Peptides against a protein of PDB entry 4CIC. Designs and how they scored, part 55

Target 1, 148 residues: chain A of PDB entry 4CIC
Amino acid sequence: KVSTKGHYGVQAMFDLAQHFGEGPVSLKSIAERQGLSEPYLEQLIAVLRKAGLVKSVRGAQGGYILAREPRDIKVGDIIRVLEGPIAPVESVSQDDPEHSLKFDFSVTKSVWEKVKKSIEEVLDSITLADMLKDAEEAQMAQGYMYYI
Target 2, 147 residues: chain B of PDB entry 4CIC
Amino acid sequence: KVSTKGHYGVQAMFDLAQHFGEGPVSLKSIAERQGLSEPYLEQLIAVLRKAGLVKSVRGAQGGYILAREPRDIKVGDIIRVLEGPIAPVESVSQDDPEHSLKFDFSVTKSVWEKVKKSIEEVLDSITLADMLKDAEEAQMAQGYMYY

## One batch from the design tools (peptide; aimed at target 2 K1 V2 S3)

Design b2_p23_6_s4 (made by RFdiffusion4, then SolubleMPNN; from b2_p23_6, 10 letters changed)
Fold by OpenDDE base, seed 1:
Structure b2_p23_6_s4 (fold): chain B 148 residues (1-148), chain C 147 residues (1-147), chain A 23 residues (1-23)
Amino acid sequence: as target 1 above (148 residues)
Amino acid sequence: as target 2 above (147 residues)
Amino acid sequence: SELSEENKEYLSEPEEAITIGSD
């Protein structure tokens, strides 16, 4: 499963993509639009910045921008930065000896690897530019429904 | 992510598939082979039985059997029974107001729905019979490395 | 929550902040 961190990270990156080319966006404005707490967003943006997906802009109109064009940022890139490698199965914490995966049956592992690969393929097939296009198409479709 | 419950459920169902046609398998024997606690396995099997994926056999040689042929049980069926609908995103517990998904952006939701669909397609494409075949192929490949 | 040690591998060195403005 994608964590809350991954989910909100994609939302924050999408907000920055919507403002790409307009200049730096404040964390406050992202937090307001995305319904995130500003402190939580600061943590996400710090990680994304460290990974080179966003840049910090200093000054009176300071904030954040995407470090790359929306077409050059995959959803998979955002998820890998925030969550690491996609794990389809929750590793049982080593601390519960009753739930230790003692027998990693190769066949069962292969099922989860197929799931992992499928998730990776989907997330790597979607860019922030694709998401922008989908948003524009959705907005146009809503606009037409008011005129019919 | 698939939970530990889903993972062990698939393992237990696969063990029953390996013994399909041989008669009832005891929970103890499944637990020993799969490295599961017997009480934990009892809980899993109870859910799987209630969903009609396994049958209980009574008697001195009692135990469990698959309720259907291995080809008629998808991994997706096992996961849905044990975990419910596949959710690609962890729902933030409603109890943390700071982490409430207040704005379900339609576009972000569509990404997760694509992931969900992809997971469902994979899990629904794999049967216990496919897993049995993969196990046989793996065993044959290991046997050839010794010659 | 601290990022898992594995997530640190995806983290480059922090890029320098871009300064926009004459001052």
Scores: peptide ipSAE 0.012, ipTM 0.752, DockQ to the pose 0.024
OpenDDE base, seeds 2, 3, 4, 5: peptide ipSAE 0.040, 0.021, 0.029, 0.050; ipTM 0.794, 0.763, 0.784, 0.793; seeds 2, 3, 4, 5 fail the geometry check

Design b2_p23_7 (made by RFdiffusion4)
Pose (drawn by RFdiffusion4):
Formats: sequence, C-alpha cells, structure tokens
Structure b2_p23_7 (pose): chain A 133 residues (1-84, 100-148), chain B 132 residues (1-84, 100-147), chain P 23 residues (1-23)
Amino acid sequence: KVSTKGHYGVQAMFDLAQHFGEGPVSLKSIAERQGLSEPYLEQLIAVLRKAGLVKSVRGAQGGYILAREPRDIKVGDIIRVLEGSLKFDFSVTKSVWEKVKKSIEEVLDSITLADMLKDAEEAQMAQGYMYYI
Amino acid sequence: KVSTKGHYGVQAMFDLAQHFGEGPVSLKSIAERQGLSEPYLEQLIAVLRKAGLVKSVRGAQGGYILAREPRDIKVGDIIRVLEGSLKFDFSVTKSVWEKVKKSIEEVLDSITLADMLKDAEEAQMAQGYMYY
Amino acid sequence: FDETIEEVKEKVEEWEEYWMEED
C-alpha cells in the first residue's frame, strides 16, 4: 500500500515538473489537475518548500515552481523529505525486509522527475497508426 | 512498514523450517521462541494450513510441520497467501509505484525458506577467530 | 551504564513502533 502522503507528494511534484518551463502555477491549479484536496496540498507544499524542493514566487503569475531542475530531483528524494534486559539476537526474517527496503530505495533513486516527464510524453501521445510497432 | 501479519507469518513459517527435519512442534513452542501471541498465531496458522503451507499431525508429540519442503516455499508465496462517469487517464506516478511493487515481488520470490535456513546458519555461527 | 541501557531500550521501542505496521 502507498501512503496518501507519498502518492500526493509525488503527484504534486510531478505536476510542478510538467509546468517547470512555463513558470509558476497556483496551488489551486495543482489541486484541480491532480484531484487533490487543497488543504492537504497546502500542508504538503509547506514541507517541500522547507526542504528546498519547491519555491514560492511573488509574481502576477505568482505561485509555486520546482526549486531544482527535474533531472536533479529523484523520486526517492521526495519520499525521504516527507518521511520522518538488552540482548542481540539476529533475525533472518528482518534481514529479508531489509532486502525489500533496499530494492525499493534502489528503484526510487533510479527515477527522476525528468525521467517521469519523458515517460509522460511517450505514454500519453498520439500518432499515425502505422507507426505503432 | 511491514505489517504484523507479514512479519509474524514469515517468522512462524521460518520457525517451522528450522524444525522441519526434527518433526512436529506445538504452536505454543513457536509462540515462545518467536515472541508471538498465541491467539494471533493460531489464526495465522489456520490460513497457512488451508493454503497447504502447513499441516497438523495427530501424533503424541504431534503438532505442526511444513507441508512442503523449505526449498519449495518462497517468501513471496507466504505473503501472497496472507494477502487478500468513467475515463482513462494514464498516471505516470502510479507507474512508479508499479515498478516499486515489481521489485518487491522479485526480491520476495528470490528467497526461499531454504535460503533463510542457510543464511541463519552462516550469520549466527561461532568459529575460531582466525577464520574471520 | 544504567542510563545507557534505558536510552537503548527507549530507542528499541521507538524503532519497533516506527517499523511495524500494526493490524
């Protein structure tokens, strides 16, 4: 299961990545395009802003923009920002979960917002039918 | 985060794998060695039994034993047993999570209870210091 | 020594609450 925070955090950062070249966008516009609750988004952006992943701009077309280029933002970076008598007995079972954790970390660090932008272009495009191989 | 069910399901199955050659063990003994609640374990075993992963033996010093050899039980098998208008708009974000799901499935399908037994031996051993 | 034991116990408990998704 993927947490609400992870899903919405990545959705919102991806929406900003899709508008990076065009400039700042309002939070309302992000919520509208992504189907997110504005209050929840406001709280999410506040953390991402403190983390240096997004920045606010005071323009007419003020609003929010990525603080780093999409190619320099791994999905794992976003996730890392949002997340927060004695004896030793080794647990092989726990070692299995460590391997699961490592593999997830590897996948999320292997994908940037730029990679997601490239995938978005390829997957939701249109073309003449003869070009589908 | 790992669910209580996944953690306890794998713990219990691994305890049975550690006792496979010796024969059946009681549920109380599993709960004691693994630090598990007996009521929760009993419910857990019932599902594992229905799935053919464990079997009950009448015996006298009977109890429970794996229904398949450890080498034929993937950790992913255990997890899979325990787990249970309109328009199209592709979500690249969801595709990321699909990749995460695939990698987890791959890790859990690559490890069997036999692999865990081998790892348990190697990691929890003792030997002359000169061999480290 | 006893303070270190109590600190490690607290960290173990916090870690288990953090790591485990309770049913």

Design b2_p23_7_s1 (made by RFdiffusion4, then SolubleMPNN; from b2_p23_7, 14 letters changed)
Fold by OpenDDE base, seed 2:
Structure b2_p23_7_s1 (fold): chain B 148 residues (1-148), chain C 147 residues (1-147), chain A 23 residues (1-23)
Amino acid sequence: as target 1 above (148 residues)
Amino acid sequence: as target 2 above (147 residues)
Amino acid sequence: LEELLEELLKKLEEELEKEIEYD
């Protein structure tokens, strides 16, 4: 499961990508379109802005824009910003030192590292531009199904 | 992050794989070696047993064994049993019907489906036998560094 | 698997939070 944060973060960024070049988008409008609470979206946007993926535009027509072109923003970039580095396994807190035979089960760790790497590769292979293209193709396909 | 359940489940199954062919292993011994609580391990083993990945052996030398050879158990099989099907996104509970503009954001869903598929492919590419081999290679490499 | 992925993502979040605190 992608966290709710990652999921909604990608949705919010995708909304901004759909409006890229049209000027700044209000948080309210994004929240309405994406079915997000505005306060939750504010938190996501704050993180994304701090990471330089989103820019704030001030003024009467203020709001948010992508800080880079959709082709220059990977889904992996969004997820890493929101979720951090993809770590596959919780380090069980070492609180009790006695049973701390943390067998650094190198083999089990390696399995999860392989999974992590695979996830990263997939997420880094998908840009917001790719998502835009997929959306356009899906809309065209739906349009064709209504005409048949 | 693999859930703690998935992580420990794979560890427990790997422990059983290391002892495959040696007879039944007690839950206590697995718990001790893997740093697991015995009650937690009992829950994991119950699920794994129900799924047919583990067998219970009765008697004085009773315990658990792998139900199949390590080569016939994928990490993906273990994870699917413990965690269920790899769904990438929690369906936010539909409890509040009014804001249920569940825009089935087909594109966003497709991203997560791609991720899911990739994870499944990786986990299905790794068997307990592969893990055993990797462990042996790692032990050999450590042995060579001490000489 | 969903829970596994959630936990994976949560760990990702925690590691990111740590990196953000150290930067």
Scores: peptide ipSAE 0.119, ipTM 0.690, DockQ to the pose 0.040; fails the geometry check
OpenDDE base, seeds 1, 3, 4, 5: peptide ipSAE 0.104, 0.090, 0.098, 0.107; ipTM 0.677, 0.674, 0.681, 0.678; seeds 1, 3, 4, 5 fail the geometry check

Design b2_p23_7_s2 (made by RFdiffusion4, then SolubleMPNN; from b2_p23_7, 16 letters changed)
Fold by OpenDDE base, seed 1:
Structure b2_p23_7_s2 (fold): chain B 148 residues (1-148), chain C 147 residues (1-147), chain A 23 residues (1-23)
Amino acid sequence: as target 1 above (148 residues)
Amino acid sequence: as target 2 above (147 residues)
Amino acid sequence: EEEELEKLLKELKEKEEKEIEYD
């Protein structure tokens, strides 16, 4: 499962992808369009910036841009930055040693590894450019439904 | 991500699969072998029983058995019973209708639907019988490393 | 920064859960 952090991170990155080439986008405008709280988005963007997926632009037209082209950013890259390695099972808090998932059960571990691999393959197969294309196709399909 | 509940549920069901055909297994014995708390396992087994994946046997040799053959129980069936529909994103509490509406962003939703489908396909491709076979193969491989 | 984000997310979730209890 992707966390809320991962979900909103992908959403924010997609907003930046939609505006790629138009110049810097303000956090306020992203927050408004994506329905995110501006303080939350600021924290997400800070992490994404530190990871080199987003760039801050200073000046009168200050804001944020993608640090790479949308085709060069996978959804998997965003998720790995925000959540770390894709885990198929929720990390039982390391703090309960007695409830230490005996993850040492080799067979159940192999099931979760298969799930992990499948998630990674999917997320690494989708770029922000693919998402842009899907959005454009969806918008055209809606446009055609209004013209009929 | 599979929850701890899903993880332990699969583990408990796998233990029952390993003993399939040997008769009823006590919750205590499952808990001991799988390193689960007995009270937690009791809750899991209650859910699995209600869903018809496990059967309770009464008597002097009382305990639990799989309600179906290991080949007829998918990992996906266990997860769906314990966690409900496989969700690719952690459920933001359904209780905030304003944040739930933001999931209507069609493109991000499609990404998560692809992830969901992929997880479902994997979990529905694995039966308890497949897990038993994998365990046997692993045990044989270890045995060959010791000889 | 990551801990602050997790904390903020938790606070937002808790606020969200509280708002739902009152509706």
Scores: peptide ipSAE 0.019, ipTM 0.730, DockQ to the pose 0.032
OpenDDE base, seeds 2, 3, 4, 5: peptide ipSAE 0.016, 0.015, 0.017, 0.017; ipTM 0.742, 0.729, 0.740, 0.741; seed 5 fails the geometry check

Design b2_p23_7_s3 (made by RFdiffusion4, then SolubleMPNN; from b2_p23_7, 16 letters changed)
Fold by OpenDDE base, seed 2:
Structure b2_p23_7_s3 (fold): chain B 148 residues (1-148), chain C 147 residues (1-147), chain A 23 residues (1-23)
Amino acid sequence: as target 1 above (148 residues)
Amino acid sequence: as target 2 above (147 residues)
Amino acid sequence: EEEELEKKLKELEEEEEKEIRRD
C-alpha cells in the first residue's frame, strides 16, 4: 500500500507539474488546491527538495518548482523518495533467527517479490507528464460531455 | 502493502496446500511449521473457513484442510478474504464531502487504480498450486547444490 | 461474530507485531 505520505506527495508533485513553467508555486496555493495542510505539505516538500525532485525559489514570488521536467519524474521516484523501497508486505521482521536456518525460501517471499516488481513497473511507467496528459484528456472528455 | 494478516494467511494456506490430500492438519502443526502463534492462526483460520477457503474436520485426527484444490485458490482470493479489496493506497478518507464536488478525477486516483489493477493481476495469477510448484523447484535446486 | 473475530484478529496481530519488534 502507498502511504498517505506517498499519496499526498504525488498530489503535491502533480500540482507542481500542472504549474510547471509558470514559475514558483507557494505552499499555500498547493495546500489549498490539493486539500493538504500547509504544515504537512511543508514536511513533504522538504523531503522532496532534499531528494532533488523539487527546488525552492526565494523572493517575493518565492515558492517551489519541479527540479526536473514532468517527463523526467516518475511516480515511482516520488514514492521511493517518500516511502523508501516499495515493500509489498509490511515488514514482518521475519528475523526470528531460529527459523532463519530453514531456507525461508518462503515461496510467500517470491509472491511478494512479484507483487513488488509489478508495483514498481507500474509506478515507474507513469511520469508526471503522463499524469498531465491524462488530466488534459479527462478535461476534454468532460468538456465534450457538457456540449453533448 | 499486504498486511501481516494477509502474509500469514497466505503462509497458512500454503502450509495447508503442502499437506493437501494428506488429511486434516492441526493448527498446532501449522503454527509450528510457519512460526505462527496458535491463537493468531486460530483467528486466521476462522476467517478463511468462513470464506470457504478452508474446511474444519472434527475428530481425533481433526484439523483443517483446503476447501478447494490448490489450483483453485488464488493468492488474490486469500488476500481479498483477509484484507478485503486490494487498496493500493491507505484509505485516505477522501470522503471530505466538500471536495467531493470537484470531479476528484484525481489523476492520482487513476494512478492508484492502475497500481491496484496490477497488484490484483499478479495476485490472481498465482495459485497455491503455482506456489507448490515453485517450492518443489526450489527444493530440487537445493538438492542439486548438495550433490 | 465476524466483527468480534476481526477485532480479535487485529488485537492478536498487534500483539504479534509487538513481539516481533521486541526480539
Scores: peptide ipSAE 0.021, ipTM 0.777, DockQ to the pose 0.031
OpenDDE base, seeds 1, 3, 4, 5: peptide ipSAE 0.019, 0.018, 0.017, 0.018; ipTM 0.772, 0.777, 0.772, 0.775; seed 5 fails the geometry check

Design b2_p23_7_s4 (made by RFdiffusion4, then SolubleMPNN; from b2_p23_7, 16 letters changed)
Fold by OpenDDE base, seed 2:
Structure b2_p23_7_s4 (fold): chain B 148 residues (1-148), chain C 147 residues (1-147), chain A 23 residues (1-23)
Amino acid sequence: as target 1 above (148 residues)
Amino acid sequence: as target 2 above (147 residues)
Amino acid sequence: DEKELEELLKKLKEELEKEIELD
């Protein structure tokens, strides 16, 4: 499962990909288009920036840009930055020693490793460029030529 | 991600698979072997029983058995019963209307649908019989290291 | 600010983990 943070992070990165080459995008404009709160988006962007997926541009026309071309950013890269390593099972917080998932069950661990690998393969197979292409194809199919 | 409930549910079902054909297994014995609390296991087993994956046997030698052969129970079946439909994205509870993931973003939805499909394919490709085989192979491999 | 962000992210992760446990 992808967290809400991962979901919105991919959405925000996709918005930046749609505007790639057009210059810096304000957090406000991303928030408005993506239906996100500005404070929440600010936190997401801070993480994405620290990871080197996003760059900030200062000035009156300042904002954020992708740090790389959309083809060079995988969905998996975004998710790993926002959520850390893709875990197939939620880590039961070690703080309850009685309910520590003894993940020591070798067989169940192997099942979850297979799930993890499958998720990683899917997310690493999708770039922001692929998402842009899919969006364009979907727009063409719906007859929604948004002439922007 | 699989929840703790899904994880322990698969673990409990796997324990029942290991004892398949040996008769009813007590919740206490499953809990002890799997390192689960009995009350938690009781909740899991109640759900699994309601879904028809587990049967209860009454009597002095009563307990639980798999309702089907291990080969006829997919890990995906267990997860769907315990967690519902495999969602690639956590459903933001509808209760905060402002933060309703407008999953209306068609492109992001397609990404998550691909992830979902991939998870489903993996979980549906693994049966309890496959897990039993993997356990046997692992035991053999460990046994060979001690010689 | 970085520590507060890490703590907020940790809390958000924990809350998200709790929401995932509750669903």
Scores: peptide ipSAE 0.018, ipTM 0.698, DockQ to the pose 0.060
OpenDDE base, seeds 1, 3, 4, 5: peptide ipSAE 0.019, 0.040, 0.055, 0.024; ipTM 0.695, 0.697, 0.705, 0.694; seeds 1, 3, 4, 5 fail the geometry check

Design b2_p23_8 (made by RFdiffusion4)
Pose (drawn by RFdiffusion4):
Structure b2_p23_8 (pose): chain A 133 residues (1-84, 100-148), chain B 132 residues (1-84, 100-147), chain P 23 residues (1-23)
Amino acid sequence: KVSTKGHYGVQAMFDLAQHFGEGPVSLKSIAERQGLSEPYLEQLIAVLRKAGLVKSVRGAQGGYILAREPRDIKVGDIIRVLEGSLKFDFSVTKSVWEKVKKSIEEVLDSITLADMLKDAEEAQMAQGYMYYI
Amino acid sequence: KVSTKGHYGVQAMFDLAQHFGEGPVSLKSIAERQGLSEPYLEQLIAVLRKAGLVKSVRGAQGGYILAREPRDIKVGDIIRVLEGSLKFDFSVTKSVWEKVKKSIEEVLDSITLADMLKDAEEAQMAQGYMYY
Amino acid sequence: SEAEVKELARSVFGEEEALTIAE
């Protein structure tokens, strides 16, 4: 199960990555394109802004823009920002879950917003039918 | 975060793997060694039994034992047993989560109860200090 | 059967999953 915060955090950061070259976009526009609740997005952006992942701009086309290029933002970075008598007895079971955790960390650190932009171009494109191999 | 069911399901199955050669053990003994609630364990075992992962034995010092050898039970098998208008718009974000799901499946399918038994021996051993 | 196993599992654990990511 993926948390609401992980899914919406990545969605919103990806929407900003899709508009990075064009410039700032409003939060309302992000919520509209991504099907997100504005109040929830406002709170999410506030954390991402404090983390230096997004920045606000005061222009006519003010709004929000990525604070770092997409190639310099791993999906794992976004997730890390959003997340927060005695004796020793080794648990092999816990060690299994540590291996699960490590593999997830590896996957999320291997994908940047730039990689997602490239995938978005390839997967949702159109072309003459002869070119599908 | 790991669910209570995944954690306790794997703990209980591993306890049975540690007692596979010796024979059946009671559910009370599993609950005691693993720090589990007996009611929760009983419900858990019922599903594992229905799935053919554990079997009950009448015996006298009967109880429960693995229904398959540890080498034939993947951790992923245990997890899979316990778990249960219109338009198309591709979501690259969802594709990321599919990759995460695939990697988890791969890790859990690569580890058997036998692998856990071997790891348990190696990690919880004692030996002369000169051999470290 | 597999269906019976899943019915029994849902009666005990529901639609829950073993992991929650990004919690």

Design b2_p23_8_s1 (made by RFdiffusion4, then SolubleMPNN; from b2_p23_8, 6 letters changed)
Fold by OpenDDE base, seed 1:
Structure b2_p23_8_s1 (fold): chain B 148 residues (1-148), chain C 147 residues (1-147), chain A 23 residues (1-23)
Amino acid sequence: as target 1 above (148 residues)
Amino acid sequence: as target 2 above (147 residues)
Amino acid sequence: SEEEVKKLALSVFGKEEAFTLAE
């Protein structure tokens, strides 16, 4: 389960990518389109802004824009900003402090590190520009299915 | 963070793999070596047994053995058994039931499906036999550092 | 299964908010 933060963060960034070059987008409009609460979106955007992925524009037509082109923002960049570094399997089962996962098993740790690396590689292989292209292709495919 | 179940399940299965061919291993001995509580290990082993990854041997020298050779057990098989099918992102943020993640965004879904597929491929590429080999190589490397 | 990878991703990233690979 991608964290709710990671999921909604990618959705919000994708919404900004769809409007890239059209000017600033209001948080309200993003929230409405993405089905997010505006307060939750404010928190996400604040983090993304602090990380330099989003810029705020002031004024009556103010809002947010991507700080970089969609091709220069990886999904991995968004996730790393929102989730932090994919914490190594810190064995903090909060529920049983006595069962410190003695991660002394180097071999088991290596399995999870391989999984982590694979996730990072996938997320770093996908840009917001790739997502825009995939959305356009999906929309075209749906349009053709109505005409056949 | 791998779930505690997945992590400990892989550890327990790896312990059984290290003793494969030596006969049945007691839950107590696995628990001691892996630093697990015996009751927790009993729950994990019960699930793994029901799934046919582990067999129980009865008697005074009773215990558990792998049901298959280490090469025929993938880490992915262990995780699928313990975690079940990785439930779709049921957007149940328990804390805000009103924010059903409307996963209606096909493109965002496809990103997570790609991540999922990648995880499955990695876990299905690693067997208990691969883990045994990695452990042997690590032990040899440590032995050479002492000479 | 698609569900199994999502639980694993959640499991691997350890926050309750861990990577729910979307259904």
Scores: peptide ipSAE 0.162, ipTM 0.739, DockQ to the pose 0.124; fails the geometry check
OpenDDE base, seeds 2, 3, 4, 5: peptide ipSAE 0.152, 0.138, 0.145, 0.150; ipTM 0.747, 0.738, 0.742, 0.737; seeds 2, 3, 4, 5 fail the geometry check

Design b2_p23_8_s2 (made by RFdiffusion4, then SolubleMPNN; from b2_p23_8 with E2A R10K E15D L19F I21L)
Fold by OpenDDE base, seed 1:
Structure b2_p23_8_s2 (fold): chain B 148 residues (1-148), chain C 147 residues (1-147), chain A 23 residues (1-23)
Amino acid sequence: as target 1 above (148 residues)
Amino acid sequence: as target 2 above (147 residues)
Amino acid sequence: SAAEVKELAKSVFGDEEAFTLAE
């Protein structure tokens, strides 16, 4: 699974991108729009804030904003902050602790490193601005389908 | 972490590729060389056999062989067989069962589809023959470092 | 689908959390 944490983190950051330049957004409003629990979103936003991707604004109209423009935030940046650096496959089989993957077959490791690199390249190629553009194009396509 | 199942499945198939053309290999010998439990390997081989990637040979010198040449088996083929078709993740967060990923945001879905496609392309670009070649090159490089 | 990526990631990377850009 894309971690639930990574998935919801990208959703929350995308919601903040949609409201970028409109001022601070409340956690409650993000949670409602994205179908997230407010407590779970608080944990995600705390991590994203500590990493400098999100800023907290205090006051009666307080909330959260992106710390950078949507074009300057990659999906890969969000994932690395929430999930950390792609761990090398430490082969701790939880199910059989005695079967440590002792055979560090360099060749099989290289396959997984190639997969890892490919994932990083894809996630680093997508910005929040790209996601905004894709959303706008999808909305326009739906609008035209009702006029035919 | 690569799934233990996918990792060990690729290792077992790679071991069979290294012995391709030499005849059938016993599960015991694969398990010993790859550091796998024999019972776990039996389960993996049963799935791989059912999918037609491995053949069983009966007799006193019986065992398993690749069903196809190493060049005709992609890492992606092994992974798809062991892990099944990449099921639509029913977003059951184990930690919060009430939070089904209800919001199928088309845009976030498209990000993950791009990641999926990239993984599939990588795994489908690597054959067991490519892995054999990489192993031979690595062994030669180690041999030259001692001279 | 995102779900399929998640399963592939779970399959390739072992845990639901494993399609983390792993820590």
Scores: peptide ipSAE 0.147, ipTM 0.748, DockQ to the pose 0.143; fails the geometry check
OpenDDE base, seeds 2, 3, 4, 5: peptide ipSAE 0.146, 0.137, 0.147, 0.145; ipTM 0.756, 0.747, 0.754, 0.748; seeds 2, 3, 4, 5 fail the geometry check

Design b2_p23_8_s3 (made by RFdiffusion4, then SolubleMPNN; from b2_p23_8, 8 letters changed)
Fold by OpenDDE base, seed 2:
Structure b2_p23_8_s3 (fold): chain B 148 residues (1-148), chain C 147 residues (1-147), chain A 23 residues (1-23)
Amino acid sequence: as target 1 above (148 residues)
Amino acid sequence: as target 2 above (147 residues)
Amino acid sequence: SAEEVKKLALEVFGDSEALTLAE
């Protein structure tokens, strides 16, 4: 389950990518288009801004823009910013203290590390520009399906 | 999140793999070795048994064994049994009904589908036999570090 | 670490409940 933060963060960043070069986009407009609460989006944007993925523009036409070109923002960058360093397994909640034998099963750890690495590789292989292209291709394909 | 269920399920299955060919292993012994509660392990084993990954052996030396050889059990098989099909995105919890505009953003969905596919490919590329080999190699490497 | 992947998976795939397939 992609965290809601990661999912909506990618959505919000993708929305900003779709408007890249058109000037600043208001949080309200992003929230409306993406079906997000504005307060929730504000929190996401604050994190993304602090990480330097988004810039705030002040003024009458103020809002937010991507801080970099869509091709220079990986999905992995967005996820890492929103979720932090892909933090290790939450420590099993303290409530069963006796059985928390941290069997550091190196082997099971290695399996999960391989999974992590694979996820990172995939997410780092996809840019916002790739997503824009995929959206365009999908829209074109839908357009063709209505003509058949 | 590899669910705790998936994580411990793989651990339990790996423990059974380590004892494969030695006969049935008690849930108690697995629980002790893996640092699991026996009741929790019992639930995991019940699911794994129902899926045909584990067999129950009855008798004085009863317990559980792998239903297949370690090489014939993928980590992906274990995860799919315990967690069901890997969902890339949890459905946003129903609690905010108004903003659950399922913007089926096909593009964002495609990203998560790619991630899912990659995870499945990795998990399907690793067998319990591979894990056994990795454990042996790690143990050998530790043995060499102590010398 | 298994923890890191689980946390990545957590982060990427949300809290402790089952990777329930969105039916």
Scores: peptide ipSAE 0.165, ipTM 0.735, DockQ to the pose 0.085; fails the geometry check
OpenDDE base, seeds 1, 3, 4, 5: peptide ipSAE 0.158, 0.165, 0.161, 0.145; ipTM 0.732, 0.734, 0.737, 0.732; seeds 1, 3, 4, 5 fail the geometry check

